# Peptides against a protein of PDB entry 8OXM: the designs that were tried, part 289

Target 1, 371 residues: chain A of PDB entry 8OXM
Amino acid sequence: FKAEFRLAGGVNLPKIIDCVGSDGKERRQLVKGRDDLRQDAVMQQVFQMCNTLLQRNTETRKRKLTICTYKVVPLSQRSGVLEWCTGTVPIGEFLVNNEDGAHKRYRPNDFSAFQCQKKMMEVQKKSFEEKYEVFMDVCQNFQPVFRYFCMEKFLDPAIWFEKRLAYTRSVATSSIVGYILGLGDRHVQNILINEQSAELVHIDLGVAFEQGKILPTPETVPFRLTRDIVDGMGITGVEGVFRRCCEKTMEVMRNSQETLLTIVEVLLYDPLFDWTMNPLKALYLQQRPEDETELHPTLNADDQECKRNLSDIDQSFNKVAERVLMRLQEKLKGVEEGTVLSVGGQVNLLIQQAIDPKNLSRLFPGWKAWV

## One batch from the design tools (peptide; made by RFdiffusion4, then SolubleMPNN)

Design b2_p26_4_s3 (from b2_p26_4, 10 letters changed)
Fold by OpenDDE base, seed 5:
Structure b2_p26_4_s3 (fold): chain B 371 residues (1-371), chain A 26 residues (1-26)
Amino acid sequence: as target 1 above (371 residues)
Amino acid sequence: EEEELEKLRLEELKEKAEKLLEEMLS
């Protein structure tokens, strides 16, 4: 073990440990707490199943549609190591690192990441109209740069094009499977990019089954499809490859309805899998000062509104599980807002919801919807 | 034929899902 550990951010974030294997290879390992590891392990198995479904379908197999998975190794009853993919970086570290982030390097005259976050925190308790106006001002003065990731890493034009295609496919697959499973908390530190494959690795899978909608600031998007995420796809954006890969992934998920429902039902009733949102977890997720910048969260969030939305959690565990299963069944039937949609119609609705500035402006400022 | 092959693939998927469930519950 090297004595130097990097904190991947704040006090309770996973510790990254560089370990030299018996083969002389350095392997980066992530050390997480017990409960986070179990949730991550269960969700990795669900992703492996989804990958099996995607490999069996000829159209998704030809497109190499997969979700990147990582191994969870329990070290003790209270801690475990995630085998971290060597050569991954958080998208937030590449984009908005305060010292040498891509936004600062390529757009030095735009707002800083700190200025954007400050502006959005100042309006956090304001109307949706005021949040929207400030979000549009932030977006105007903070232009996307994620296209430069592939340009920096892949100098050969043919390799660059293939890696940008791999990135676009990875975003599409993870977005649709993440939507079906109701995966939340998709902030820029919970999404990694592989520097060799350009594929995404989703981490911190503790907000699932739409439990992000019952946070004090509800999640308003089905997945992360922000301006930088789209910029990484290149000139076509969400059109062409991304849309087609979403449609083909959604088709496989809908055709696998019985299998997906059976698996999720067993997981929802597993007494060892705590997927329910609790008040302390909700507070922890939305009180995180993401950046070490001394913006003391004004702890004067009126205790009353957070308590009201959390008091509806006192519905019997069984009623919450039943509602999750019903909503999963609706998604797999293409039922959105009481209407049955085609695969193309459903994917189109989800894309429109994910890119809508009105939905993005309502997210918790720590989600960094302008990135 | 294609529908039967899709049904057979669904049954193999159901068996694999059951095995994955057993591996998750063990």
Scores: peptide ipSAE 0.020, ipTM 0.429, DockQ to the pose 0.016
Fold by OpenDDE base, seed 3:
Structure b2_p26_4_s3 (fold): chain B 371 residues (1-371), chain A 26 residues (1-26)
Amino acid sequence: as target 1 above (371 residues)
Amino acid sequence: EEEELEKLRLEELKEKAEKLLEEMLS
């Protein structure tokens, strides 16, 4: 192991450690805490299961619909390493890197990523109407550029077309699987793109089962389908290939209801899988610059509040687990807002929710909904 | 009694999940 570590770019980012393998190859590895690694490992197993379901179905197999998985290697009881997907880059690093990001290169007269973030931070405590107006101004002055990823990496037109198609299929599969599992915290640093395959790799799977909705700033979108994500699909956007791949993925998930419910039920009641949102995790995910100064450890949080009877904790946990299972069952039946939708109707609702600027403007500014 | 029934249900669910995983890996 090299003694050098890099931060993967942002406040909450796992440490990247460069490891020399026994083969003499340097491998970047992502180091997380034990609990985060356990959550990621469990969710990778669920993704592998979803991939098996997608491979069994002829229509999803023909479309090569898969969610990209990575190996989680536990290093110790307190630390572990994710095998870094060699040849992946965070979409945020490509799009909004301070020095040479695609927005700066292709749109030099637009707002900087910093100006956009500042404007959205200034309205963070304001009304939804004020947030929407400022978000629309930011979006007007920060135009999407992610189409240039495939154009830069794939110069041959036939290869470029195939890779853009692979990207679109990867977004569709991960969006629907992520929605079914209630995957949150889909900010631009938690989504990697493979520079060779153009497929997405989702990392940091600690916000699952819709626990993003109980954050201090609730998540208001089912998945990341922001303007740059859509721009990477090319001229068809969310129509055609993306929509059809979402529908075919949703069809397989709905037809696999019993299998998905059984496995998620086991995971919800696994005491080694801490999927519940806690106040410290919520504060960590939505840190405000103002809150960094006041996190003096006031040692005087009296031990008295921790003695909520084991029975009240257990009853509260079981009621949360039951609600998660019920909501998962509703999704797999196509029940949205108390109505049963067809696969096409459900996918359409989810796409509309994900692209709605009113929903996007309400997200935590750190999620960067304008990207 | 209820705690034993819940443990038994969890064991049955684990066995079903393991069997489903084995059938998926084979």
Scores: peptide ipSAE 0.022, ipTM 0.575, DockQ to the pose 0.022
Fold by OpenDDE base, seed 2:
Structure b2_p26_4_s3 (fold): chain B 371 residues (1-371), chain A 26 residues (1-26)
Amino acid sequence: as target 1 above (371 residues)
Amino acid sequence: EEEELEKLRLEELKEKAEKLLEEMLS
């Protein structure tokens, strides 16, 4: 290990350490000290399996549809080493960094990222109508700029076009795979972009199997398809390449129903894989500045009342696992809201749900739905 | 009995997943 470490961006301030391997090669490693990296490790294996399914299909292989994966080495239940994706940046750091963010650089007269967050926090406890009105005001005064990522990084027009296509394909593949697996907590710090490939790397995979819907502020979108995410696709937005890549990914997922159900069933019942939402995790993910003051470490109190009878926990767990499997089976059959949809119909519904300002306005302000 | 049945089910599921993984990696 080198004596020097760097802080990566993000809420958890992960430490980037340079490690010299036994082969004499320097490797950057991310040390997360608070996240359960076992969840990330398991979900990376599932993503590798999804990638294998996508590589077997001629149409998805030709389109190079893959979800980016990273190597996770869990060291303990609460600590581990991620192979740092060298040359990645959080999309939030590029877009909404306080001093040098793309919004401030390209739209200096728009609301600051802080002003947008403040306005949405002020209405957090208000009606859905009031949240929607303030969200629309924020969106009007905070225009998307993510198109400039590829324009800054790729000066050659042919390379720029290829990288914009790679980005669009990466968004499509990760959106559909993420939807099938019920991946939540897709805030702007949990999505990295590779500065060389323009592909997305999803990190912090602890909210899976639609457990984001049981958060104190439920998740209302199937994946992140916010205005900046769409702006990065260029002039066509969600139409054309993105939609077709979503459809082709969904076709492969639906045609792999038995495989995906079997894999997810194994994971749901794996005692080493804690996918369930707990109150502490929910509080951590949706921590309010007001709630920091009341978190006195009464972590020592009743271990006794959390002994809900092992039988009632197990019965509740089994019922949740069964519901997750049923919902996964519905998704893989194209059952949405009790109706069987075609692949095109299902993908269209998911896109409409993900871009709907009414759904976006209801998200937790920390998710930054206006970005 | 229920814990043993759940353990057996988990082992069968793991074997099925490993077999599916082997068929996917071949």
Scores: peptide ipSAE 0.023, ipTM 0.612, DockQ to the pose 0.022
Fold by OpenDDE base, seed 1:
Structure b2_p26_4_s3 (fold): chain B 371 residues (1-371), chain A 26 residues (1-26)
Amino acid sequence: as target 1 above (371 residues)
Amino acid sequence: EEEELEKLRLEELKEKAEKLLEEMLS
C-alpha cells in the first residue's frame, strides 16, 4: 500500500488508495464505508442480472448493450475495497474539475464551472421561472465539449467512430436500466468513463428506487442526459443510435417484468440492504460546499443503533416498499402519468423529460445540470 | 406471527430469485 491516498470526488469522499500487488503492478482501489459498499454490491448484482437479460435477447446482444459493472472486494465485515476500474476517469474530472478540464481548454471564453455554479446557487431558492432564465443564460455561456473526449483518446477515425458508438450504447443502456431501478440523475463524479472502451461506469449507487424525488430539492429527470452527455454522442445527439438502444433496452426490461419485480421485491425487504432515504443522507447528498466545513462531526457509526421501534417504522417502511414496487410495475407496463405508452412512446417521454431545460433548471445546483 | 410470516415470505422470495438467477445463468 502506498501511504498516499486521493479523495475521489462525490458525496461519501471515497478514498482512492494506490496498492502495489505482489506482482509489482499498481492497482487503484476505492475504499468506501461498509453500508455504501453493500448498497453498491447489491446494485452491481442487479446490473449483472440486467446484463444477463440483455445478453439473452438477440437484438440487445447484437448491439452489445451492457451496463458496466465493477467488483466489490470485501476486505472485512466493515471495510471493502472496490476494485477501481483501471483506466476510468470521472466525467466531471474530464469536463470541469481540473484546471485542464475540457471546458476550459476548448471554451476558454465561456463561464467557468465555478461561475455557472455560483449563478445557479444564487437562484436556488427562487421561482422556477427565475431558475429557468438563469439556467438558459448559463447554458448559452457554457457550451458542451464532451465530443472531444473520444476525439482526444481515439485518433484513428474508424476507432473513433466505434468508440463513440460504444459510448452512445453505454449511455442508452445505463439510462434505461437506471430509470427502471430509479437511480435518477447522477452526479458528474459518480459517472466514470473508460478511457479504452468509452463505456460508462456508474458508482455510488446510494440513491435508488426514485428516492431522489424525496430529496429537499427533488429530482426532475429520469436519468442524466445533460448537454455534455448528449455532445459525447456526436451530431445525431439523442436521435438514431441512442434512441434505438433505449427502445431495445426498454423492450427487454418490460418483457422481463416478473423477473425484475421479484428481484426488486427481494431487495426492498432485505434487512441488509438499506435503500431508504433518511434525513441525514438527504442533507448530505444536497449539502452546500459552504456547509461542508462545519458538519465534520465524527459520526462515530457505532452508537446510533437507533433501535428501530419495530411497529410504526415497519408500517412506514412497508408502505414505501409497496409504493416502490407499484411504481416499478407501472414503469415495466409503460404506465406514465396514468397513461399506457408503447416502448417508443415511453422512451420518447423519458428522453424529452431528461433533456428539458425546465426540468434541468430545477435540479440541485451541486449536481451541475449545465454540464 | 406477522414477523415470522414476513421472514418466510422473504425466504421464499429469495429462493425464487435465486432460482430465477440460476435459470438465467444456465
Scores: peptide ipSAE 0.022, ipTM 0.613, DockQ to the pose 0.022

Design b2_p26_4_s4 (from b2_p26_4, 15 letters changed)
Fold by OpenDDE base, seed 1:
Structure b2_p26_4_s4 (fold): chain B 371 residues (1-371), chain A 26 residues (1-26)
Amino acid sequence: as target 1 above (371 residues)
Amino acid sequence: EEEERLKKELEELKKRYEKLLEEMLK
């Protein structure tokens, strides 16, 4: 292990440690806390099961629809190391890095990422109308640039085209599986892109089963499909390859209802898998930049006092778990807003919800819905 | 002062979370 660590710019500020393997190769490793590591490990297992379902179906297998997974290595009861995906970059680092972000390079006359964030933070407590107006002003003066990722990394036109398709397929698969699992909107630092494959890797899977809807600023989108995410697909945007890959993924998920319900039920009742939202986690996920400085999570808040009313906590937990299962069953039946939709109708609704600037304008400003 | 502000914000967040849970549990 090198003595130097780098903080990944994600919410949990995971420590990136460079390690030399027995093969003499340097490997980056991500060090996370116990709970985050367990959540990530469980979600990686679910993604592996989803990948198995996608590989069994001829239509999804032919399209190479997969969710990228990473290895979780538990080191201790309180620490683990993720094998960091070598050759990945956070999409937020590529897009909105303060020094050399793609927005600054390709759109130097647009608003800075800081100006956009400031404008959206100023309206955070305002009406939905005021949020929408400011979001539209931000979007007008902060134009998408993520198309340039594949153009920079893949100079050969045939390779560029194949990698743009791989990206689009990866976004589609992760969006639909993410919706089914209720991962919601994903912070730009928690989506990595592989510089060789153009596939996405989702990290920090601590918000699942629609728990993003109970945050102080509720999630309003089924998955992250922001303007830059769409721009990375190229000229067709959400149409054509993306839509068809979403439909084929959703078809496999809906046809695998019993398997998915059984898997999720086992996970929801796993006493080692804390998927529930709590006020501290909610505060941590939606902290204002002004509040980031002093909340060192003193993990020393005595776990003692929350033990008292086990019976009421268990009843509330069971009711939440049952509702999560009911909502998952609805999604897998295509029940949206009390109506049963076809796969195409459901996917269309989800895409429209995810790209709606009214929904995006209502998201927590810290998650940068304009990126 | 800042610690008292953070404690108060956490208590408000707890109350809001409890209310949101109750609304989700209805």
Scores: peptide ipSAE 0.021, ipTM 0.447, DockQ to the pose 0.051
Fold by OpenDDE base, seed 4:
Structure b2_p26_4_s4 (fold): chain B 371 residues (1-371), chain A 26 residues (1-26)
Amino acid sequence: as target 1 above (371 residues)
Amino acid sequence: EEEERLKKELEELKKRYEKLLEEMLK
């Protein structure tokens, strides 16, 4: 281990540690000090399984549909070493984090990311109609720029086209698998893009199995398909390659129903896998930037083990696990709102839900649905 | 045909789960 560490940014200030392997290769490691890295580790195993299913199918294999995975070594419930995704950048960093973010560079007369966030925070407690109106104003004055990622990184037109295609495939695969696993909306800091492959890496998998629906501001989208995410696909947007890759991924997921149910059932009942939403986790995930100052509770590790032994908590847990399994089964059968849909119909509904400005306007402003 | 089969399988599963929930609520 080198003595020097870098902060990766974000609320938990994850430490990037450069490690020299026994092979003399430097490997960057992300050390998260407060996140449940066991959840990330388990979800990476699920992604590897999904990748195995996708590789078995000829249509998904030909399209190279995969979810990018990273190695997680959980050291405790709250600490572990992540293999840092070398050569990746958070999409939020490219888009909005820096004064030199793509929005400021390409759209200098648009609203700043801060102005957008402020406007949406001001309406957070207001009606859905008011949220929608302000969201539309924000969207009009904050135009997507993520197309420029591939244009900046890949100057050769043929390479650029292939990388844009790889990006689109990665978004499609992660969106559908993310929907099946109930990952919901993903904060722009929790989506990394590989600067060489243009593939997405999803990190911080603390919300799974639709637990985002029980947040103080519930999720309203099946996955992140915001305007910048779509703009990265180029002129075709969600049509053509993205849609077809979603359909082929969904087909594999639906045809793998028994396998997926069995695996998720094992995970839901794994006492070491804390997938349930708790009030502290909910507050953490939807903390306001202004409230970040005071609540560093050094909550000791001991209080979590004691809570699962109460019979009433076990009954509540089992009822939640059963509901998750039921909803997973509905998804894998193409049941949406009590209607059985074809793969194309289900994928279409999910895309429409994910891009609907009404749904996006209802998201927690901290998740930056306008990006 | 396949949609009707899936609908029927879903109704049977819903009934199984309702029954399980009723048994857990006794």
Scores: peptide ipSAE 0.000, ipTM 0.266, DockQ to the pose 0.019
Fold by OpenDDE base, seed 3:
Structure b2_p26_4_s4 (fold): chain B 371 residues (1-371), chain A 26 residues (1-26)
Amino acid sequence: as target 1 above (371 residues)
Amino acid sequence: EEEERLKKELEELKKRYEKLLEEMLK
């Protein structure tokens, strides 16, 4: 790998990582470029297949359980993907935009989003106990406000209720399907909300098949079910509609085991679908905001011929793919922590894992688990 | 100085990633 990586400074600038593949081809892995769009395109096809399964089942069809899909047009910038999601806003922009975010508007005496991030960054290298304590302090002083999204956008009470229901169903469907597919990197800028439908659109699908667990700070939650995500559901929170929609989605996924395994197997062994985590991608995903501002010069990674024999790379890849398939099969059987769970038991475990402040406190601060 | 810092951070990240991959392959 001659990774001439130029960190183009700034949160939104495409980081150009020139990776020389083992084939001697310089692949400009625009880490925000063509390859992310391929991953997104593949995952959109998987979501379409999941939607087909959900539409075949009468209970999920009646509940209109779907994952919102978008056309992945190979545009050079993440902005192009956002343009294709016309009428959507990142939940992070609505919630925690520094000046006009809903937290500042509705909770002006709470900690700022910056103060919360700073506090969690200060403890990033500390014990899990210290992270938990600071996370609880942050959460106490940063109360959820996402209920106001539907209240601001939908003034008619009947429409408001319908849209809140659509939101809750969208969160449930995307959470369960996202868990089955092992979707990671579900930060507040990777989840869009449609301003007309109140449905979620998941973008930047480059962390799949539990590859978030091999990040330098591993992901500890099955999906994003943070306090604001829950607050958007209204007074019932995760109970009632959300839980039932999760259970019905999980039931369809488990009953479609063979189909889902076949789909994922084809994708895992597709040589054009780079789903594996790599060190540069991991650095990019867990980079500190402070390190994003400077145009760092091209690090010539010396050609230390870690000629890991192509055979050792292929063997390691195959073992990871096999493990992903085995874990997918376990999920689809309801095997959690070596125990076979009912659909209700599995969904309950996943909800508890996702809302556990101990799990949330361990996440990378850039994930913003307090939002 | 900053290039050397980033080289070191990238090498440390590669080592951590290799270790995590090895732990995932066990």
Scores: peptide ipSAE 0.024, ipTM 0.403, DockQ to the pose 0.049
Fold by OpenDDE base, seed 5:
Structure b2_p26_4_s4 (fold): chain B 371 residues (1-371), chain A 26 residues (1-26)
Amino acid sequence: as target 1 above (371 residues)
Amino acid sequence: EEEERLKKELEELKKRYEKLLEEMLK
């Protein structure tokens, strides 16, 4: 183990440690708390199943549509290590968190990341109209730069193009799979990019089954499709390759309805998988000062086993689980807002919802919707 | 000036390659 560690972000501020294997290769490992590791491990199994479905279909296999997975290694009853690919970086670290982030390097006359955040925090308790106006001002003075990621890492034009295509496919696959599973908390520190493959790795999978919609500030987008995410796709943006990859992924998910419902049903009723939003977890997710400087003491949530007091909690839990299954079934049938949509119609609606500046302006400031 | 011209030419070349590959992936 190296003596140096970095913070990756997320609920329990997981520590990134560099390890040299017995093979002499450096591997980045993420050390997380117990509960996050269980949720992440379960969601990795679901992603592996989705990858199996995508590999069976000729159209998605030809396009190499996969969601990147990582290995969870238990170290103890309370700790484990997530092994990920060496050369993975948070998109937030590349864009805004470094002293020499891409926004500062390529757009030195734009607002700083801190100025953008401060402006959005000042209007956090204001009307939706005031939030929208300030968000539009922030967006005008904070222009996308994520196109430069592939340009910095891949100097050869043919390699650059292939890697930008790999990025676009990874965004499409993870966006649709993430939508089907109701994956939330997709802030810029919970999405990593591989510096060699240009593929995304989603971490901190503790907000699933649309539980982001019941946060104090509800999530208003189906997935992260912000201006920098789109800028990384290049000139076509959300059109062409991205849209087609979303449609082909959605087609495979809809055609696998019975399998996906059965898997999610087993997970929802697994007593070891806590997917329900706790009020303390909700407060913790939306009270994070984004300023890395204040080491808020990790409230060791003492092992107060919130003993699920069996009787009254069971009926409320079962009703929430039934609602989650019903909503999953609707998504897999293409039922949106009480109407049955085609795959193309459903994907179009989701893209429009994800890029709508009115939806983006309503998100919690810590989600950084302007990035 | 010359660096901006080279960046613009590279963006136009990239735009042409995108259009060609969209046609090949249909």
Scores: peptide ipSAE 0.009, ipTM 0.257, DockQ to the pose 0.010

